# Peptides against a protein of PDB entry 7UQJ, part 224

Target 1, 160 residues: chain A of PDB entry 7UQJ
Amino acid sequence: PELYQNFNITPPRGVLFHGPPGTGKTLMARALAASCSSDERKITFFMRKGADILSKWVGEAERQLRLLFEEAKKHQPSIIFFDEIDGLAPVRSSKQEQIHASIVSTLLALMDGMDNRGQVIVIGATNRPDAVDPALRRPGRFDREFYFPLPDVKARFKIL

## One batch from the design tools (peptide; made by RFdiffusion4, then SolubleMPNN)

Design b2_p22_5_s3 (from b2_p22_5, 17 letters changed)
Fold by OpenDDE base, seed 5:
Structure b2_p22_5_s3 (fold): chain B 160 residues (1-160), chain C 160 residues (1-160), chain D 160 residues (1-160), chain A 22 residues (1-22)
Amino acid sequence: as target 1 above (160 residues)
Amino acid sequence: as target 1 above (160 residues)
Amino acid sequence: as target 1 above (160 residues)
Amino acid sequence: DEEKKRFEELYKKALEEYKALF
């Protein structure tokens, strides 16, 4: 939020971090949370894993998402980090597709329902950007994408 | 290898990265693979996930581990990165405990069988260091441990 | 230091990390500090924020910079990381310009006064490379620049 | 500051000991 405010940039509601496993998506999300948090302005960092939303919150995933967004709003400025957001996508079963569609619909509605004045940023991380529902990648949702490449071996060596 | 050689340090065979999710364990492993690779000395980076070893390699996990270590030796200098190495530990079932014990025994034997001159480094990453088999944490295996703390929000803001 | 020594490269005295907020400049500086350090050769990492130099060290900024460089020299090999080095630049006021000019002059003198044999590396990070005084970007100071792009796909691959 | 230094030192030590692997 503040970084974007300092530049007169409207903070994105949602940022998609995508790239191969272990490219630092989750670290960067935490780093961002920490960097945007000052002594005067502590950011609250919420982290969930897409697969955990499906497996641990069976039958309550939608309610838990709503509670997460309300808690994030209550503790603003806040970051909601969804690790492995592609893990919301069911492994191919029709019954899991319906459950997934409902969870994704709830997430879409929650992202759309965020006031532009809300100091809540949502970060999604995925190893498979093409497995993220295109509806999540629209303006007002995950409208900014950041590729986390494999640190190509050659170029870091010149910095390090 | 080279940095340890330059200091007359015997390179550890195995390094355990432990700490909360999204502390950059996997990024660090990749960053290090990258930083240790020069134009003259390309490091080959192998990545596996502990849960994938148990679930995707059912009945072949031991063979796949052997092949992975042989491929790493063939493409030395190399890094083998095991993400979620605690995910080798079965979810509590006696049948899974036997399968796990066999896979862990194979990994132990492969780590013990690495030549001290081998340019193969093994990195294990876990969110739960106490869930890593103590046998893996012995000298000549994962004998070095690196804690990846949560970037304390306060500490990171002073860092960022 | 060692990476540069291993390649017969004179270690740069100063490295400028520039790029948008949250691109991992600070993380990379820490990773660099870390990667240049070994069990035998612990690097000491000093971190300061440009805005803190102006605001927290009012009237003592020059003395604190001198002390920082002396402490870094005493604890060599060492890295001095200046986060938000563009924050040394005052927001437009004539009185702040004089204070800034004095602080920048002190930093220039300290960077110029580093012996080529000194195992002290200075890393500056900025979101605004054009706000960094051109005098800091001369050879023997921040003579290497690394752009930390927003991890849009193509450009990180050159740094990482 | 101490926790920051500890994180710096830990992250440092981590990358250090790892670079030393090579």
Scores: peptide ipSAE 0.007, ipTM 0.354, DockQ to the pose 0.019; fails the geometry check
Fold by OpenDDE base, seed 2:
Structure b2_p22_5_s3 (fold): chain B 160 residues (1-160), chain C 160 residues (1-160), chain D 160 residues (1-160), chain A 22 residues (1-22)
Amino acid sequence: as target 1 above (160 residues)
Amino acid sequence: as target 1 above (160 residues)
Amino acid sequence: as target 1 above (160 residues)
Amino acid sequence: DEEKKRFEELYKKALEEYKALF
């Protein structure tokens, strides 16, 4: 919080970590949580998996998302990490499409409903940035993206 | 990588990366693959997911494991990375248990059948080391274990 | 660690982790340390910050480096992680330059004085690989480098 | 080199920005 106030940069409410699997997206999110924690200010780290939100919360995913955001808001400063966030909006099949549209709509509303003063950061991680609903990638949502390249095999070759 | 050569420890044929999700197990495996590659000596990196071996290879998982090890042996030096290797040996359900026992038995045989001079390294990653079949954790298989702790919030604080 | 033994690549005494801040260099070093620890063989992890070596050890930095290497040697297997190692050799100001040259010279001598059989690994992390004294990057010192790429500029720039 | 520097600055800034969220 203090650095954003000093830079007068509007804190992104949501950050999209995208890149191939095993590029350290989840690790970075945890490392960021750990780095932003101080002895005076512990960050609460919430982790959810996109596929689990759909499969485990059948019929209650929207409620569980609301509870997650409420809990994150209660335990500020906090990070909500959605791993495999593309799993919240998989490709169109009609009945699943309505359920997905409702869950995505709920997530959009929860991100839009976060006050700018909230110390809740949402990190979405995906291996498929193009499979993330473009509505999630708009300003006020996941309005910052971080590509996690494969550790360049070639760049390491120059050092042997 | 360099750690172990200086330790004069016999290279394990198999390495178990265990620790909480998002501790960088997959990133480490990729980083290790990339670091061991030189311009003269490219490492071939094979990645498989434990759950995919069971779900995608229904009835052919054993054959596909054999082909994977043959291909890795053909493309030496190589790394086979099994992500979620605990997914190859999930808890007892009878019919799945027989299929799992066959796949695990095949993996055991493939690891046992690797010549000590082989430039094939097998990395298993798990979030649940206790869910990995103890037979995989024996000498000549995944006989080295790597704990990936959560980045200790406290240890990062002592450096600020 | 184990990857390099299987590849019969001479273990570097020193590994340079380079790349932008927050790319997981420190996390990787800790994960490596923790990963190399077994119940039977705990790795002692020493962490020092390059700037702290200069600021906290004014007039004793060379002695503290020697003590660090002696302690690391006593507690083998061990990792010495120098975070911000470019902070040991900042750009030329005359009086600081002599102090820096002495500290760097001491570090060079300590790395050169490690027997190849020593179970001490030195990891340097920097955000500025070009600010690391080329003498540190020579064979037998930090002779392996690991680029920790930023998550792609281009993806971030498309979102700005 | 300039693109790398700009990238390092942007990431430093965004990491600082990200740290600043807290």
Scores: peptide ipSAE 0.000, ipTM 0.347, DockQ to the pose 0.024; fails the geometry check
Fold by OpenDDE base, seed 4:
Structure b2_p22_5_s3 (fold): chain B 160 residues (1-160), chain C 160 residues (1-160), chain D 160 residues (1-160), chain A 22 residues (1-22)
Amino acid sequence: as target 1 above (160 residues)
Amino acid sequence: as target 1 above (160 residues)
Amino acid sequence: as target 1 above (160 residues)
Amino acid sequence: DEEKKRFEELYKKALEEYKALF
């Protein structure tokens, strides 16, 4: 918030953290929450996992997303962090496709429905930015992308 | 490795990184791999998830663990990082208990079978150290534990 | 320090390194200072022992702690490393209890008085985290804990 | 692209300093 305020930049509605697993995306989101919180302005940090939204909220995922955004709005300033946001929109599985399409459409609508004046930042983290629905990556949604590269590891990473 | 070599300290066979999700456990493991790699000594970093070992390696998980340790030994100095290592040993589910017990027993045997002279470090990351089999937390295995606390977030974390 | 700034992360006020003696707590604190120092930004590393604070600074320990924090603030970015920080707060001895209570209260006040904008990191090392006053382990103080467990038992015999 | 590169550099630097914390 204040970072963007100090630069007269409209805070992005959504920030996509993308990069290989274990590059600190989730840590950064927590750290952003920490740094944006002052003694005078406590940020409320909401964390959800993409997979948990699908598995725990079967049939209620859309409602729970709505409730999450309402609660984030109620507790402004707030950060909504979606870890593994690519888990909300897995591409090709037909029956899951319809459920995913509806959840993604709900998330799109919730992000679009956030007034630019709202002190709610949405952070999505993914290891696969190309697996995130391109509609989520449009202006007014996850319009900012932060790449979390692997540390310059002169180490040989063998990802088998 | 070199940090321990430079001090003539035998590197621990296993290090348990534990703490809340998104505290940088995986990042630290990668960072350790990067910092221990010099231009002269590239560390090979192997990463596996506890859940992936169970789900992807159904019926071959033990063999794949053995192959992983052999490959890590072949590419010394090396780090084996198990993310979500508590996913290798969930306690209570009977049919899964036998599969988990055999995988855990294999991991125990592999950690016990690592010669102290091997430049292989095993890092396990968990959000639930108490969900990790106490046998893995014994000396000669994950005898080292690093707690990754949440950053001092003046943020109100509402974990709903 | 800069890590936390570059990420806009509030640097933790304090990090507790805990674990058995000879596990590399002091080494890690020094390595931390070395690795955070670039050619452009030298970190000032201040080291004190808990026992030395009590024994060398009898009647002046509180003043010396204040001076240490002032000097660390003057030489930012800086690390204050307290080795054997449990030595500042030994539990049961009545006359020493009052002196310890006042030193601990001073340390608490100094850690609480560090503005989040200060590039001062406090690292406490202990072999007995449970002997450290729980007030020091609260958020805003030693809110981060790192467990340094024993190197493989064969290395224990060489430190002797 | 420049913001991405700047963030990658900041993140690299930050990750080096996080490595530096361990």
Scores: peptide ipSAE 0.019, ipTM 0.371, DockQ to the pose 0.148; fails the geometry check

Design b2_p22_5_s3 (from b2_p22_5, 17 letters changed)
Fold by OpenDDE base, seed 3:
Structure b2_p22_5_s3 (fold): chain B 160 residues (1-160), chain C 160 residues (1-160), chain D 160 residues (1-160), chain A 22 residues (1-22)
Amino acid sequence: as target 1 above (160 residues)
Amino acid sequence: as target 1 above (160 residues)
Amino acid sequence: as target 1 above (160 residues)
Amino acid sequence: DEEKKRFEELYKKALEEYKALF
């Protein structure tokens, strides 16, 4: 919060962390929650896994998403971290999954319904950014993307 | 290997990384593989996810474990990383899961069958160490445990 | 960069990350490289391990350091991350290591030779801050230090 | 609990100081 206030940068509502598995996406999200918390200003961190939302909450996934965003809004400042978000929000163009289309639509509506003044940051993590619905990657949603490359031996991390 | 030789410490065959999700367990395992790899001595890193072994390999999970250990032995020095190992090796005392008992038995046999001279390290990661079969936590198996706490940030993780 | 401009803080040339092994020093360094990279401003991340510089480059370590700093300068903005810097820059007071004295001297000269306007940040990580040559810990070099405490008492990553 | 809190504070302070660097 203070960092964004000092930069006059509207904090991105949604950040997509993408990169191979075990590159520290989840750890970074926790470290961000960590770093932005002060004694006076505790950040509440909500973690959900995309596959768990689908598998545990068959038919209730939309309601669980709504409750998650309401709880995050109630506990501002907060971070919602979706691990494996490609499991929650697969590309809608895959003809077969009407259920995924409704979950994606709910997530879109929840991200769009966040007031800019809201201190809720949504972080999505995926190993397959191209498997994430392009509608989620639009401005005002997951509008910032961070690549987590493998710690490769050669790695010139051109962190593009 | 050299590090353990210098400390006169027999390298643990198995290391359990335990701690909340997204504490960097997988990243640490990768970082270890990377750090122990030199230009002369490349460590081969094998990653498997416990839930994936059960879900993708229904009925073939035991064979896939055997093949994994054989491949790791062939590509020594190597690290086998089991993410979400509690999904692979739930506590055998849960009466209902005969299928898990066979997979656990196979993993036990594979860990016991690793020669001490083998340069294969097995790392298991779990969010629930108490959900891991106690037989896996015995000497010669996952005999070392490392806790990955949350980056203890005043982020009240309401991990509900 | 933008953060430093807003705080009117001259960016430290060198930051020492110290703390026990597995406390996320390397992860944090990568995380920073990622967080400071934008689409418009890509940070180039150079990673070296102190022990690797000594072991891989026997007699060429000084040249490799020079090349590293030149490459980092060429690819500004950049981060040079030295993991296990205590392996590269042991305390010169240990009588035996004339070779280390020359490497330390080269690193000192390279850090001193960085223009304040250069967008090269040097991050050193060590588990043994007291094993790092005090000359490296002077203003204009590793002048900022960050402690990475162990996650809880039991999680001694004896990443030996 | 106290060591955990102390770790929290140190990590947080380090991270705030770290953010203040960037």
Scores: peptide ipSAE 0.000, ipTM 0.358, DockQ to the pose 0.019; fails the geometry check

Design b2_p22_5_s4 (from b2_p22_5, 16 letters changed)
Fold by OpenDDE base, seed 1:
Structure b2_p22_5_s4 (fold): chain B 160 residues (1-160), chain C 160 residues (1-160), chain D 160 residues (1-160), chain A 22 residues (1-22)
Amino acid sequence: as target 1 above (160 residues)
Amino acid sequence: as target 1 above (160 residues)
Amino acid sequence: as target 1 above (160 residues)
Amino acid sequence: EEEEKRFKELYEQALEEYEALF
């Protein structure tokens, strides 16, 4: 409730932060976690890299995702931040399909299974939104997207 | 001159941005590049990941670093931003010594060889400054360090 | 000396951080304070809101500014951070001129009176640099400006 | 445009709050 009141967001199951590297996606996710935290109500921030989940837990990534979502639910209000989420759930390409298909299916099920009354927000960050499986970008998953543009170099410092 | 007039800095050869992931290191480097750019004077921003230089160019990383510094000099005023610089120049540990020793030696030579009148700034970003070879952190290299703390709500940095 | 050696800056009397709200100005000011602090040498960080100095100390703001600068000098190396400095030193407009003129004159005198050997840096943050009295933005005062651009909200939410 | 504006406001607020943490 309050996390979603403060954001004034109809609870997204997930938000996709996308844009070039070093545009503040991860900073924003942390700033949001910080801003929603008070002395009375701390937001628990869970950060994972997509590539790390895949590389560290070959064949156990699905279990680790379940545990992460359970832990996030236990420590609600919480934010799960997937940095480089395109590394976790790449668009299905023929040669690595099976491992990714199971991970994607698990992540989809976890996002779909989040009780809308839960104070868990999932933020995915990517430099390549088109490299994320479109199934994750559908309504009820990462259904909101925020583009982080480069700070436009045309920021005129009029150093007068 | 002017990049250093705009920063009003006696030209550091390098600045190390360090702090936890997602604290705005890369955003700041880009904001600095943007801030130093005007319509008349664009700062060229070169971004490289330390791990990418190492992984993509095994045995050619030294050449790629030289080319990067030459290109930065050609496009001055410029910023070279090394994201995850600890991946490029890790502290010398016995098992991977030779490849890293050559890369570190090359980067040291390039930073040492920067003409103090040149409008090239090198920014290194890391989550682990202690994992960066101390030779890079010496005066005339990455001799300035900027810590980017987490937005921890309770980060009372008691600057005691 | 060393704050200015670490910054390798010919001591600016002040640095103006400007840009839209939520661009990391205050974060950067604190990150700078933290980065300049070591176990052996702590930077004392003084934060004040411009509006607070004006509102809390009507007719005493000049005295409070003097005390702040004296305390910063006593606890050198130090950073004085004025958040929302446009609230402290607005561009002179006819009806509020006298109070602001005295505060601005005091701040100018304090910045002008800083011994270049002192380890005190003044950082002003504003969302509206053009709302800051130009006298503060002259050489030997807030003579350096850093723009913190928004990640340009022209981030096309193509809500497809 | 409204979501852009809202994200801007949230970004501004979140970073003001992030700044206020310091």
Scores: peptide ipSAE 0.006, ipTM 0.377, DockQ to the pose 0.021; fails the geometry check
Fold by OpenDDE base, seed 3:
Structure b2_p22_5_s4 (fold): chain B 160 residues (1-160), chain C 160 residues (1-160), chain D 160 residues (1-160), chain A 22 residues (1-22)
Amino acid sequence: as target 1 above (160 residues)
Amino acid sequence: as target 1 above (160 residues)
Amino acid sequence: as target 1 above (160 residues)
Amino acid sequence: EEEEKRFKELYEQALEEYEALF
């Protein structure tokens, strides 16, 4: 609560957590979902994995994304967490990746279609921010990015 | 290694972090690797993802596991972290899953073959501990188990 | 960034992270600091440990706190993170704890003296919220609290 | 219970160091 108003920071709708594997991106997303939930105001946390959306929902990924966003909107305040979002929304490379392009386009449309007053936050986690379609990293989408560095040697001294 | 001596705990060789996705299993493994590392004694952290071992190392998974354990032994003290180990070592279902059975058997042999004096810790992380082959959960393998609960609602309200 | 405006949450100045040791309090504070930093707007993160303020700054703790808050104000937007704040700000027990009472009084004055428009957030982490002086937990100070639950006992043994 | 408490402490420290990185 405290951070944003003191900083007069307009809440992005989409947050990209990026950093090496096992740097706590998913933990942070859950902790944030957790942190926003009171006894009076429970945050609903929706978790999806990018690779699962592509592999488990082949041919239905777009519909499942739409349903996810509608469910998140229905259960607002809510967080949608996309783990491994680079798997869901790879950089649009060649003309042959039409399926990926449609999924990305659906995610773009869903993020753009969120009301600014909607209490839905979208968190994407990736180990490869450069593998995420640049269209997702634009204002009104994943317009805030957070680097999760490896616990380096200097961090180690403070855990001990 | 250092953690266990300070705690007067006999170091298990294998530790199975289990809990819902994004409960910090991988972060914890890294933090342990970090915390056990001093300027004089750096822990080498090896990370592999179970799904990657099956998908990226098709036909060479056993060899890659052997190489990983030898490299970890060479760079001891070390931690081998298997993220999504349920992907690597699914429960032995039907006779038709011979490939999975061979990978599991290789991992079993590698864990059994570690010297008790070796400063190699194996951490497996899973969202589905019951999907992990019970043979991996026996003494001398992943014989210590740790549940990473969701950050519950109370942790939640105040971070927001 | 996203969370607070979507939730229409007025930023408190002071946030008390509480929960058993190892629950991610310090991890969350830095992740928040990182999350609020953009290329255009870097958040300066100041970390102090309550026990260190008492032990390392014996006789100068009040001055160091004043300097810390001035530095944080100078480098705003900023986060001051007090780890183990129960070490810094124990519950005012007996008449003999005059030194602790003065340090607590200094911290109270510093938190009260922050401009509501100041882009300085104070995060206190503790394992013992009931050991924190109730004066610190009042509105305008650590007026938001968050409970970091333990990863259950089983999660613990595998980290160790 | 002591093991539980000790793990809590280590997990907090681990989380603190991870926070220290940001």
Scores: peptide ipSAE 0.006, ipTM 0.388, DockQ to the pose 0.019; fails the geometry check
Fold by OpenDDE base, seed 4:
Structure b2_p22_5_s4 (fold): chain B 160 residues (1-160), chain C 160 residues (1-160), chain D 160 residues (1-160), chain A 22 residues (1-22)
Amino acid sequence: as target 1 above (160 residues)
Amino acid sequence: as target 1 above (160 residues)
Amino acid sequence: as target 1 above (160 residues)
Amino acid sequence: EEEEKRFKELYEQALEEYEALF
């Protein structure tokens, strides 16, 4: 609600920033955090990488997601930024698929459990929106998407 | 020379973008490429990640760096952007130190081998400038540095 | 208005980019201009240097500022970028102080005269925000400020 | 093209917001 009062927008529960690498997704998320911050109203910015959630927190990832959302709620108004949110996607091992399914299901539940009256915005950044679980891209989750194109298509970008 | 004619600046051989993650380093590099591109003069933008150079090109990294610089020279005016250039740094295993030393020595030689008359700019981005080999930060290499701070220090950034 | 319609933000009248020399202020302004430009909606980018306004336009600086703002309004959506805006500041000669006061007063009046409905953004870049007239940094002028910090302080960059 | 335009506008606004944060 109030986080978006400056924008006159109904706050999405989640915003997906997607586009090629180095198009400013992470920058935009930080930018939003500070544009929403005033001297009277400091936004708390929480950042996680999708790959770090999967690799650093093996067996604790679900708990760390819960703690992150609880801490964001405690320090609201707040932004939770998931950089490389497609990094929650499993590599094709059955064990990693199960871990991914548990982490994604936990994130879904946490986003669904956010009251729209809460002053917590979730921003997910990805270079591969199609690699993000479609369930995360549903209304009440990452229900707004912002594409981050390359600055000028007239410049030949070779990503080798 | 001419890549910087729009800025009336003598082109550095290399520019180091450093600062916290998500401060727009990669974005700025792309924005440079776009800003230097006109309808008459398209800049070719080449992007590599330091970690990808180390991991995807094991045993071929030096060759791939040479090919990258050759391709950039062939398609000049061009920008070579190394994102996470500190990811070329070894983890403390003696084998990784040798691999790093070879890759870094190759990059040094390639930057030293760029004639100042070439229209090739090298941009390195890092979150840890102190983790970048000091030899890369010498005159004739990454001899200009650009810091990318966090947006507003008044926003409470908790990087957990 | 419409430049910011995608975010539903009231456009600032002016944005001050500040930070040490070679921090990317001018680059960012050009990147912004390129980023706002689409095939259907080209942003017109106007660039002036503060020192050039003072030195090239002696006795005509106020008129050139007016013409610049008129041209920017005519070609909206547009960005007016003042690089080295602190270069409008006098060196301690009484004659330069009077010229500066007249130029700054004209810029103040032009920024105050911009209707918030106009699609004209003014970006000022400085290496010395404290050398920018505090009147320019008030709400309705350069009311948003952007710090561009130094690269790595461990490299003593002698800008000779 | 429309997504690219929208991102450019978003990126600029983010950049302006990012910048507004400094």
Scores: peptide ipSAE 0.008, ipTM 0.353, DockQ to the pose 0.238; fails the geometry check

Design b2_p22_5_s4 (from b2_p22_5, 16 letters changed)
Fold by OpenDDE base, seed 5:
Structure b2_p22_5_s4 (fold): chain B 160 residues (1-160), chain C 160 residues (1-160), chain D 160 residues (1-160), chain A 22 residues (1-22)
Amino acid sequence: as target 1 above (160 residues)
Amino acid sequence: as target 1 above (160 residues)
Amino acid sequence: as target 1 above (160 residues)
Amino acid sequence: EEEEKRFKELYEQALEEYEALF
C-alpha cells in the first residue's frame, strides 16, 4: 500500500505466490505485512488456509469468506493471505463441481468488489499455480504472480 | 556435522521447528538442507507432510515411514523434513488412539533406530509444539527445538 | 564458486544484498552458500550481524573481523555473511566517526587483502544500501549488488 | 531491539547449531 502510494501506483488487488513447498511464500507474505507496517501505518494481517476453509467451514465457507473480507476492510490497511489457495479454489474438476464452484465464485466476487480505494491486498500462496482456477488469475484478481524457487534455484538466478 | 564433530557433540537426530504458520519453518528446513549441502557432500532432502501421510497413506503410513527412513539412509547424508508433524503425531487424544499410536510408535522406533553414525537428520515442523506427542520430544528424537516467531515480532524486537 | 568456476569467472569478493526488511536477504545468502556447495566442494558459512560486531565486540571488533577472515580462509571455500552491514559500516556520520572509521578501514583492508585465488566470498546484507560506506561498494569489495525488492517490486522486475 | 537481537542471535545460533549438525 504505502510503497504503491509513494509511486502513485494502484496496489494490485491480488498477488499469487507460487513455488515448491517450503520456499518461503507464507514467510514472505508475513514479512511483507510486517515491512509494509510502519509506526504510522499498522497493517492488519489475516491468514487462512484454503484446505481449512473447505474442511472446517463446510457449508459456511462463503459466509466466512465474506466476513473475512469485511473484517479486512474494517481493519484496513489489511493483507489477506490465503495459504494453499489451490485447496480453496481448485481448477474446476468434475466430481465436486458445485461446492467448489460456489466458493470460487464468492472469492471472485469479493476480489472484484474490492474498491480500488480499499487498502486490502490479497495474497494467495500455492505450490501448484496450474491448480488455481484461471478465473482467479485474471486482471483485478490475482493479476501479479511471484515465483518462489527452491533456495538452490534462487541461488542460481543470483549468480547469473 | 562438522561443527558438532569439532565440538565432539553428536548431531541431534531430530530438530523441531515450531512457531506460528508462515514463519518460514519449511523454508528454513530447505535452506538448511541446501546450506548443509556442500560440493563435497550433497544432502538429499525428503519432505513429507504429517496430514498427507495420514490421509494419503491410510493403512500404509507405517510402511511408508519405514521406506522413507530406508531411502534417507540409502541417500545419506539426508534430511527428512516432516511438515505439520503435529498432524502425524498428535498428542494422544482418546478417540483415534490406535491408528495414531501405531504411526507414532513407528516414528519413535525409526528415530531411535538411527545409528548415531548415520547422516540422517529429521526436522519436524509444527505450528503447535504442544500438539506433538511428548515421546517425540525426548532426547535422541526431536531433542532440539527452534522457535520461529512472527516477522512482526522479529521486526518489533528490531525496533525495541 | 562453482558457477563462477564453470564460466572461468573469478568469483566476486563481495556481494551486497539490499532491499526492505523481510525480503529474504539472509535466507538467500544461506541458500547461496548451500547451492554453491556441490558434492565435490563443501562451503563453510560464517554469519555475523553488523550491529552485533559493534555491540558484542566493543574494542575487539577489528580483531574479531581479522579472526573471522582468517577462519574463513582456513576453512575455504567459505562464505562470510554480514547481516545488517550498514550497522557495521555506516556512512561516515560525524558523531562516532573514529570507532566506525577504524572498523570500516579494517573491513576494507580485509576485503582488499583477499587473494583472488582465495575461495572466500563476502555477502553483505542491508536494508539501506545508501547507509553503507561507499568505499565498501567499490570494485574488489562489494562490487556486485542484488536488490531484494518487496514481492510487489519483484513482480515488476519479473514482468520487465 | 533486544528481543530481535536475541531472536536473531537464537536464530543464528540455531542455524549455526544446525549447520554444526553437518
Scores: peptide ipSAE 0.000, ipTM 0.365, DockQ to the pose 0.020; fails the geometry check

